# Peptides against a protein of PDB entry 6D0Y: the designs that were tried, part 132

Target 1, 225 residues: chain A of PDB entry 6D0Y
Amino acid sequence: ETEDHLESLICKVGEKSACSLESNLEGLAGVLEADLPNYKSKILRLLCTVARLLPEKLTIYTTLVGLLNARNYNFGGEFVEAMIRQLKESLKANNYNEAVYLVRFLSDLVNCHVIAAPSMVAMFENFVSVTQEEDVPQVRRDWYVYAFLSSLPWVGKELYEKKDAEMDRIFANTESYLKRRQKTHVPMLQVWTADKPHPQEEYLDCLWAQIQKLKKDRWQERHIL

## One batch from the design tools (peptide; made by RFdiffusion4, then SolubleMPNN)

Design b2_p21_8_s4 (from b2_p21_8, 8 letters changed)
Fold by OpenDDE base, seed 5:
Structure b2_p21_8_s4 (fold): chain B 225 residues (1-225), chain A 21 residues (1-21)
Amino acid sequence: as target 1 above (225 residues)
Amino acid sequence: SMQEIQEKLLEEAKKEVEEKK
């Protein structure tokens, strides 16, 4: 396969096809595996790009990476490393919209057996620990809480099954922060932008309530958050 | 659902890897 063809295949997966999505994903995984010796760097870059630019296909691409990881464990590791680097770069660049997409993507990679549950727990511990840093603006603290909570629909079940005690601690810390933080009244009409990473007061509290309900329902999703 | 598809494919992949070992 040529580089241009690989790009087309990766970008178009999950779109309407004569074949099932399952068949397309399996087929693409096979193609990519075969082309890794020649195009590993390109494939890595392409997958990282679609992961952050096509959030509507998040689960499709995490599944694809999961399939590739099963076939080539080293590639999976390299991919995760690349994604973590991208996350750090996004945060440094104050690109919070991209960053949250990456966190959600990484979260779903736990379900795909690409990232170990303890590693994801550690990441979330790091996120919530920011709330304890007094020199950090509240807007940044709120974002880390948002990133954590908004990712739980993808990975909460798995993390609680394997690391319930650690997750409970994170939840307790989150709850404590939400109770003590200053509430800012921002008009609801404001859309999330890179320049405004601060969740609306009502939204963050609402999100917390929704996640609490989801947890009580044993992570069975009844509505899309 | 996509989640069901994901689970199915990953389980199949796991089985294939185990069979190759």
Scores: peptide ipSAE 0.475, ipTM 0.885, DockQ to the pose 0.032
Fold by OpenDDE base, seed 3:
Structure b2_p21_8_s4 (fold): chain B 225 residues (1-225), chain A 21 residues (1-21)
Amino acid sequence: as target 1 above (225 residues)
Amino acid sequence: SMQEIQEKLLEEAKKEVEEKK
């Protein structure tokens, strides 16, 4: 069945091939574009699934979506909407690991010209604004800060180039929160699970320091954080 | 790198779309 074929093509992109990755991505984008009239819903679901379940291929799939968006802008919009819905669902289900990957994926979509920089800034503003809410547990506040900071390696450069003032405000708010938050001893061996969204206190401080350094270095990454 | 591939492909895609308009 053609649907099964599409699934195979989408899932296997980026794997070892006789052709270059560039050629494979372009080819797949062409195939998917041609099949959108008949299989849009299926393609949409498949792309959302691989985006969520295959984090090791994040940049491959964001690029693919970017190519599709260029060819079919409406589809790109629908994809983003689906991803946002999935993010909300993940958060409601306390699946924080999935949620952070989705945020990173969305972040890289900015580089792919699928999501506008102002929209991503607004999302991050919303995340950091949670830190200002009085009735929110610190564990949840910490996660939103983590989600924000941990996504900046993918999109920080683009956002600062286009929305530097807004980003500076977010950074200031983040810094303020990190200074005033309660630092509790969290066992270093705590594995991040869906049930434990709380990042290690030291990790969050370390992440902040790393991001500050990255920012200072004009977002030129030497090491993947 | 993947980032270089990404940039290249997306730039080419933009050009193609612009040429078709």
Scores: peptide ipSAE 0.478, ipTM 0.887, DockQ to the pose 0.032
Fold by OpenDDE base, seed 1:
Structure b2_p21_8_s4 (fold): chain B 225 residues (1-225), chain A 21 residues (1-21)
Amino acid sequence: as target 1 above (225 residues)
Amino acid sequence: SMQEIQEKLLEEAKKEVEEKK
């Protein structure tokens, strides 16, 4: 019964309530913290599940994890480890839509002080470094660039504030890759699916332009990417 | 905005943790 109750609380957070979202998040964090000694594994699994399946509540759940991490740092670490494992599994299964979402989720966890900025920079460095590998198909290289760029709306500001030199290097490498890569001229309106991980040429170029503009605007989002 | 809410909550949480130390 307690497990079912926890599931309900976690799944329903952020929905219409008589209380403020702030109050609900703080309250839920307190409840979960209190139950960690008895239900850590269950709570961990539930949070991982909602983090993957409810993209509309991304910031709500990252915030919740941030609150929990502040109270229990070890739990935050375990959660990140679980999410990284899930990311690896998604990539292994060629579920690129889930994978990119997980990268965005992890990106926002930087804002929540769950993941250190240097760690995220390192991840993005690893992503962009794939573009330099000759044994990797361009479709995969393009995806890593896409995953990097598409995550910057969530974390670009924080990373540039703390690691501007490293980020500039990543940007330079990205720009270089985009200029030299083979153009495929795939229609921009093509929807990404798990079996179609290749971003359209126009989309990547467009995304790059949008991110450059966002950077120029000091990471103040004025449009939906 | 949700971002503002996030920042506020996290700042408060940080303060609470610091106060408990």
Scores: peptide ipSAE 0.474, ipTM 0.885, DockQ to the pose 0.032
Fold by OpenDDE base, seed 2:
Structure b2_p21_8_s4 (fold): chain B 225 residues (1-225), chain A 21 residues (1-21)
Amino acid sequence: as target 1 above (225 residues)
Amino acid sequence: SMQEIQEKLLEEAKKEVEEKK
């Protein structure tokens, strides 16, 4: 019964309420913290599930995890480990849509002080390094670049504040790759799916341009949207 | 904005934890 209650609370956070979102998040963090001694595994599973299945609440749940991590850093660490494991599983299963979302989620966890900026930079370095591998299909190289670029709206500001030199290097490598890669003129009709991870060339170029603009605007979305 | 809410809550949480130490 208590487990069901926790599930309800976690799933419904951010929905219409008599209370503010701030108060609801703080309250829920307190409830979850108090219940960790008895229901850690359940809470961990629930948070991983909603993090994966409710993309519309990405920032809500990253914030919640951030609040919990502030109170219990061990739990925060376990959560990140679970999310990384899920990312690896998604990649192995060729579930590229889930994988890219998980990368975005992890990116926002940097803002929540759950993941250190250097760790995220290292992840992005690893992603972009795939573009230099000889036996990797371009479609996979393109996806890693996409995963990197598409996550920057969430974490670009923080990473450039703390690791600007490293980020500039990643950007340079990305730009170099985008210039030298083979362009396919396939109409932009294909959606990225588990079976079709290939983004249209025009999309990557457009995304790159958008990210460059975002960077120029000091990572303020209001100037781009 | 949600980002502002996030920043505010996390800053408050950080302060609270530091005060309890």
Scores: peptide ipSAE 0.477, ipTM 0.887, DockQ to the pose 0.032

## One batch from the design tools (peptide; made by RFdiffusion4, then SolubleMPNN)

Design b2_p22_1_s1 (from b2_p22_1, 15 letters changed)
Fold by OpenDDE base, seed 2:
Structure b2_p22_1_s1 (fold): chain B 225 residues (1-225), chain A 22 residues (1-22)
Amino acid sequence: as target 1 above (225 residues)
Amino acid sequence: SMEEEIYRQLRELYEELREELS
């Protein structure tokens, strides 16, 4: 019964309420903290589940985890470990949509002081290092670059503030890869909808351009087209 | 194939991203 109640609370957070979202999150964090001694594993699983299944609530749940972590509980680390395991499982299962959302989630956890910036940089270094792998399909390389780039709106500002040199290196490697990759062999990644901007442009190049613009605009999302 | 599935999912992600970022 208590587990079901926790599930309900976690799943419904952020919905219409007489109280502010911030107040609700603080309240829920308190409830979860109190129940961690008895239901840690369940809470971990629940949060992992909502993280991957409710991407529209990404910032809500990252904030929640951040609040829990701020309450001097080692929950944040355990949660991240669980999320990394889930990410690996998603990749093994070829669930790349889920995997990308998980990467974005982890990225935003940096802003919530759950994941250290250097750790996220290391993750992205690992992602971009896939572009250096030989005898692998280009689509694999492309995906990891996409996962990296598409997560930067959530964490690029923080990472550049903390690890600008390392990030520049990652960007240089990414740019180098994008220049040398074979576009003729990946026509499926081209813009296929005529009503979309730059229909003739390959999407990774388009995304790269958008991220470059975002970077130039000091990571202000309002400038993304 | 695995590659085709990746491309399919990437296309979906691209569309979602465009909608979110536009």
Scores: peptide ipSAE 0.023, ipTM 0.529, DockQ to the pose 0.542
Fold by OpenDDE base, seed 3:
Structure b2_p22_1_s1 (fold): chain B 225 residues (1-225), chain A 22 residues (1-22)
Amino acid sequence: as target 1 above (225 residues)
Amino acid sequence: SMEEEIYRQLRELYEELREELS
């Protein structure tokens, strides 16, 4: 395999083929594993790039990283480290679209056994702790709560199975914050739609309700691939 | 402007998630 060929394989995974997606991912993982001795750095960079730039393939690339991590136990850690660095850069640059996506991506890596559940819980604890910061804009507090809640569809089940007590604490803190936060000062965050059931519902309250419902349903949701 | 941009991004992200969860 050549570097150019590897790039093509990585970028095109998940596209229409005669084989199943699972089979293609397993095959690609095998190819990448074989080429790690020669192209590890390139493969790492490629995976970080496609993970960041192709959000529509989130579960494809988390699965691929998971498979590769199973084959090469050191690769997953290096990949996660790179993704966390990117998250920090996104936050520093106020690129909240990318930042929240990266949190979701990292969340799904828990399901792929690349990130340990306790580590993700710790991250979410840190996020929700921002709500306790004094003399900061509410938008900052709101964003971290959003980042937490919006990631739970990808990881809530796993975290509650393994860290239910800690998750309950995070939920309690989140609920407490949502009750005391100011809503009149952030009218731009209101969700307005003519064809949805909650046309004038505040976005975080609406999301909270959805997550509570998801939790009640034991995190059973529609396929998000 | 910064605040408006953050709010815009959050709304768009929320709507996408809401559609997914609906």
Scores: peptide ipSAE 0.023, ipTM 0.562, DockQ to the pose 0.575; fails the geometry check
Fold by OpenDDE base, seed 5:
Structure b2_p22_1_s1 (fold): chain B 225 residues (1-225), chain A 22 residues (1-22)
Amino acid sequence: as target 1 above (225 residues)
Amino acid sequence: SMEEEIYRQLRELYEELREELS
């Protein structure tokens, strides 16, 4: 198969088909596995690209990477390394929207057995540790807390099942930071709603409340219509 | 849904935060 064909297959996975999504993913994983000896770098780059540009297919591509990792045990590690490099580049370039998608993608890779739970916990520990940095803008601290909290819907259940003590520590540190952070200097981060039962809250406080509720609900999403 | 509206607002605030970081 040609490189152009691989790109087409990767980009179109999950589209309407007569076959199940699971079957299509297995089929694609088989095709990609066969072509890894010749196109490994290209496949890695393509998957990294779709991971950051197609957030609507996040779980599709994490599953695909998981399947590839199961077939080729070296692929997962190399892919994660590439993703971490891309995350660093995104942060360096101030592409924070891309960065948060990459963090969420990495988070969901834990569920696909590509990233170990302790490694993800360590990443989140590093994120929350930014709240302790001195002589940095609060917006920097706020962003890393946001990146952590906003990723928990994808991985919170798994991390609490395996590393509850460590996660509790991270949560305690997060809560402590949210209580002491200044809100008056960031008026743009206020959520205004007239709808009950959600009162007006500051952005991170609102997100924190949502995550606390999710945690209380054992990480099961409830759609409030 | 109420949840969708909340997340919409959060996304908007995130964009504002991103602009502040840039």
Scores: peptide ipSAE 0.021, ipTM 0.454, DockQ to the pose 0.081
Fold by OpenDDE base, seed 4:
Structure b2_p22_1_s1 (fold): chain B 225 residues (1-225), chain A 22 residues (1-22)
Amino acid sequence: as target 1 above (225 residues)
Amino acid sequence: SMEEEIYRQLRELYEELREELS
């Protein structure tokens, strides 16, 4: 059936073909656009599913969503809403693997012009605000900081280009938290791998250092490694 | 690639965090 065909197309995008990835994505976007009138809900569900289940194709599907959003402006919004709902569900279910990935996915959607930079900034503000919550486990605070910091490789450049002041505030709050958080309670979270660019550090401190370096290098990854 | 290496490192950091969350 048509739905099965759509599923196949969506799932197989990015696989080796005679055409470029860009061409394939454009083609698929066209196909999906044409089918939106009849299968919008199904397409949305499919995209949400593959977005969650195929992390190796993150940029493929963010790009695809971006293309669809450009063709059908409200589609991106609906997709984002679905993804946010999924994020909330993941968090409620303590599925942190999926949750952090979804944050990264959403972050990359900013680059695809699906999510506005201010919206992502607001999300990160909310994340970092968790550090100010009282009577919560530090691991919760740490996770949200991690979710924020670990997403910056995907979106930091864009956010600082458009919302530098707000981002600086978030960074300041993050730094403040990192300075005051307890580090000795989670020795397992120390970085011990010799092949890492930073010496043995607490995981968030290490990540923080990497992100600071990335920021200093104007978000050019080649300057970090 | 450098990007892949960065992401690898980030994943490793996350795995460490995940262990604590589990």
Scores: peptide ipSAE 0.021, ipTM 0.475, DockQ to the pose 0.121

Design b2_p22_1_s2 (from b2_p22_1, 16 letters changed)
Fold by OpenDDE base, seed 4:
Structure b2_p22_1_s2 (fold): chain B 225 residues (1-225), chain A 22 residues (1-22)
Amino acid sequence: as target 1 above (225 residues)
Amino acid sequence: DEEEKIRQQLIDLYKELQEELS
């Protein structure tokens, strides 16, 4: 495959076709696997790009990455590394929404067997621990909490199934922080827009309520992401 | 192994993010 063709294939996956999405993903994974020896870097870059630019296809591409990781043992780690680099770049560019997309993407990779649940829990423990830092601006603390909570629709079920005690601790810490933080609007953060039971509440409180409801519903969403 | 590599990357991310968000 040419680089341009690979780009086309990756960008168009999930579009309407005569075959199932699963079949298309398997097919694409096969194509990409065959091209990894020659185009690994390009494929990694392309996948990072679509992860960043096409958040609506998050589950499609996480699944694809999962398939590739299953086929190529090292691919997952290399991709995660690339994603982390991209996340850093997004933050440097003050693109916090993009950064959250990347965190969500990484989170969903747990479901795709690329990232282990304990690893993600550890990451979120670190995220929420920022709330305990005294010399950190609230906007920064809020972002970490937002990134954590905003990712739970994708990974909360798995994390609680595997690490319920640790997750409960994280939740307790999050709740404690939310109770004591100043209620301010952070324009750079956009809340998860699906199923807004408390649209008039402060954005993190609203998100918290949504996540609490989701948790109570055993992470069964009312809508399909 | 690969899992540990990924784990370490995610753990290290925190430190790096702290630097970037500072």
Scores: peptide ipSAE 0.260, ipTM 0.805, DockQ to the pose 0.028
Fold by OpenDDE base, seed 5:
Structure b2_p22_1_s2 (fold): chain B 225 residues (1-225), chain A 22 residues (1-22)
Amino acid sequence: as target 1 above (225 residues)
Amino acid sequence: DEEEKIRQQLIDLYKELQEELS
């Protein structure tokens, strides 16, 4: 395969086909596996790119990474490393939306057996712990909370199934922070549920309410937006 | 072990991001 051809295959996966999505992903995983010896770096970069630029295909690409990890034992670790580097780069560029997309992507990799649930819980514990640090700007605290909460639609169910006590502690800390923080009015992307419109609220409070409802519903969501 | 490698990467991410966030 050429680099251009690989790019085309990866970017177009999930589009309308005569075959099922699952079949297409298995096929693509096989192609990519065969090309890893020659194009590993390119494949890693491509997958990182689609992770940050095509958030609407998040579950497609996390599934693909999961399949590749199953085929190649070392791929998962290398990919996560690449994702972390990309996350750092996005933050340096002040692209916080892309940064959140990458965190969500990593979160969903738990469902694809690339990242263990306890590892993700530990990461989120660290994220929320920043709210307890002194001499840190609130914007930094808010971002970590946002990154955590906004990822739960993808991974909250799995994390509570595996680490309910730890998750409850994280939630308690989050709630405590939200009650004492200074309110801000920065517009943020929200998860909307057609069945329950939300009143005008501060963005983190609104997100918190949405996540609380999702948790109450045992993480059953009709559509992840 | 790849699982441990991934775990450590995720844990270390917090420290790395603290320097990048404003």
Scores: peptide ipSAE 0.248, ipTM 0.794, DockQ to the pose 0.028
Fold by OpenDDE base, seed 1:
Structure b2_p22_1_s2 (fold): chain B 225 residues (1-225), chain A 22 residues (1-22)
Amino acid sequence: as target 1 above (225 residues)
Amino acid sequence: DEEEKIRQQLIDLYKELQEELS
């Protein structure tokens, strides 16, 4: 396989095909596995790129990474490392939306058996612990809370199934912070549809309400906007 | 093991992100 061909294969996975998505992913995983000896760096970079630029295919690519990790035991760790580097680059570029996408991607890797649930819980514990830092900009505290909450649609179910007590503690800390933080009202985040419309409120408060509703609904999303 | 490696990477990520956002 050439580098250009690999790029094409990775970018086009999930598109209309005579075969099932599962079959296509298995096939692609096989191709990529065979090419790892020659193109590991390129493959890692390509996967990071599509994770960053194609959030609509998040579950497709996390599944692909999961398949590759199953075939190559070390691939998952190497990919996570690459994702961390990419996340840092996104933050340096002040691309916080992209950064959140990457955190969500990492979160969904828990469902694909690339990242263990306890590891993700530990990361979120660390994220929320930032709210306890003193004499720091609130934007720092807010971002970590946002990164945590906005990732729960992808991993909340799994984390509560495996680490409910720890998650409850994280939620309690989050709620406490949200009550005491200085609020700046911005347009609400409408990611999920609800039966009743929500009034405009501060974006983190709105997100918190959405996540609380999602949790109440056993992490079953009705519709993603 | 691989799980611990990933866990450590995530912990390191947090520390690095602290630096980026400070």
Scores: peptide ipSAE 0.155, ipTM 0.757, DockQ to the pose 0.028
Fold by OpenDDE base, seed 2:
Structure b2_p22_1_s2 (fold): chain B 225 residues (1-225), chain A 22 residues (1-22)
Amino acid sequence: as target 1 above (225 residues)
Amino acid sequence: DEEEKIRQQLIDLYKELQEELS
């Protein structure tokens, strides 16, 4: 496959087809696997690109990465590394919403057996630990909490199934922070797909309430956050 | 080990992000 063709294949996966999505993903995984020896870097970049630009297809592409990783290729580690690099670039560019998309993507990779649940828990522990740092801007604290909470719709179930005690601790710390933080409007943290903050509620408080509801509903998403 | 590599990458992400957000 040519590089341009690979781009087309990756971008179009999940579109209407005579075959099932699962079948299409398996097929694409096979194609990409065969082309990794020649186009690994390109494929990695393409997948990172769609991860940040096509958040609506998050599950599709995480599944694809999972399939590639399962084919006995050291693809998962390289991809995660690439994603982290992209995440840093997004932050440097002040694309905080994009950065959150990447965190969500990484989170969903747990479900695809690319990232171990304990690793993700550790990452979120680190994120929430920022709330305890002194002499840092609240916007920094808020962002990490937002990144954590915003990712739970994709990985909360898995993490609670395997690391419930640790997750409860993270939740407790999060709740504590939310109670004591200054209520300030932060535009960069108020943008997410479909759902909007409830009237008369601060955006993080609103998100917290939504996540609490999601948790109560056993992580069965009823509304897009 | 790939899993350990990924784990370390995710752990290190915190430090990396700290630098970027500062």
Scores: peptide ipSAE 0.251, ipTM 0.799, DockQ to the pose 0.029

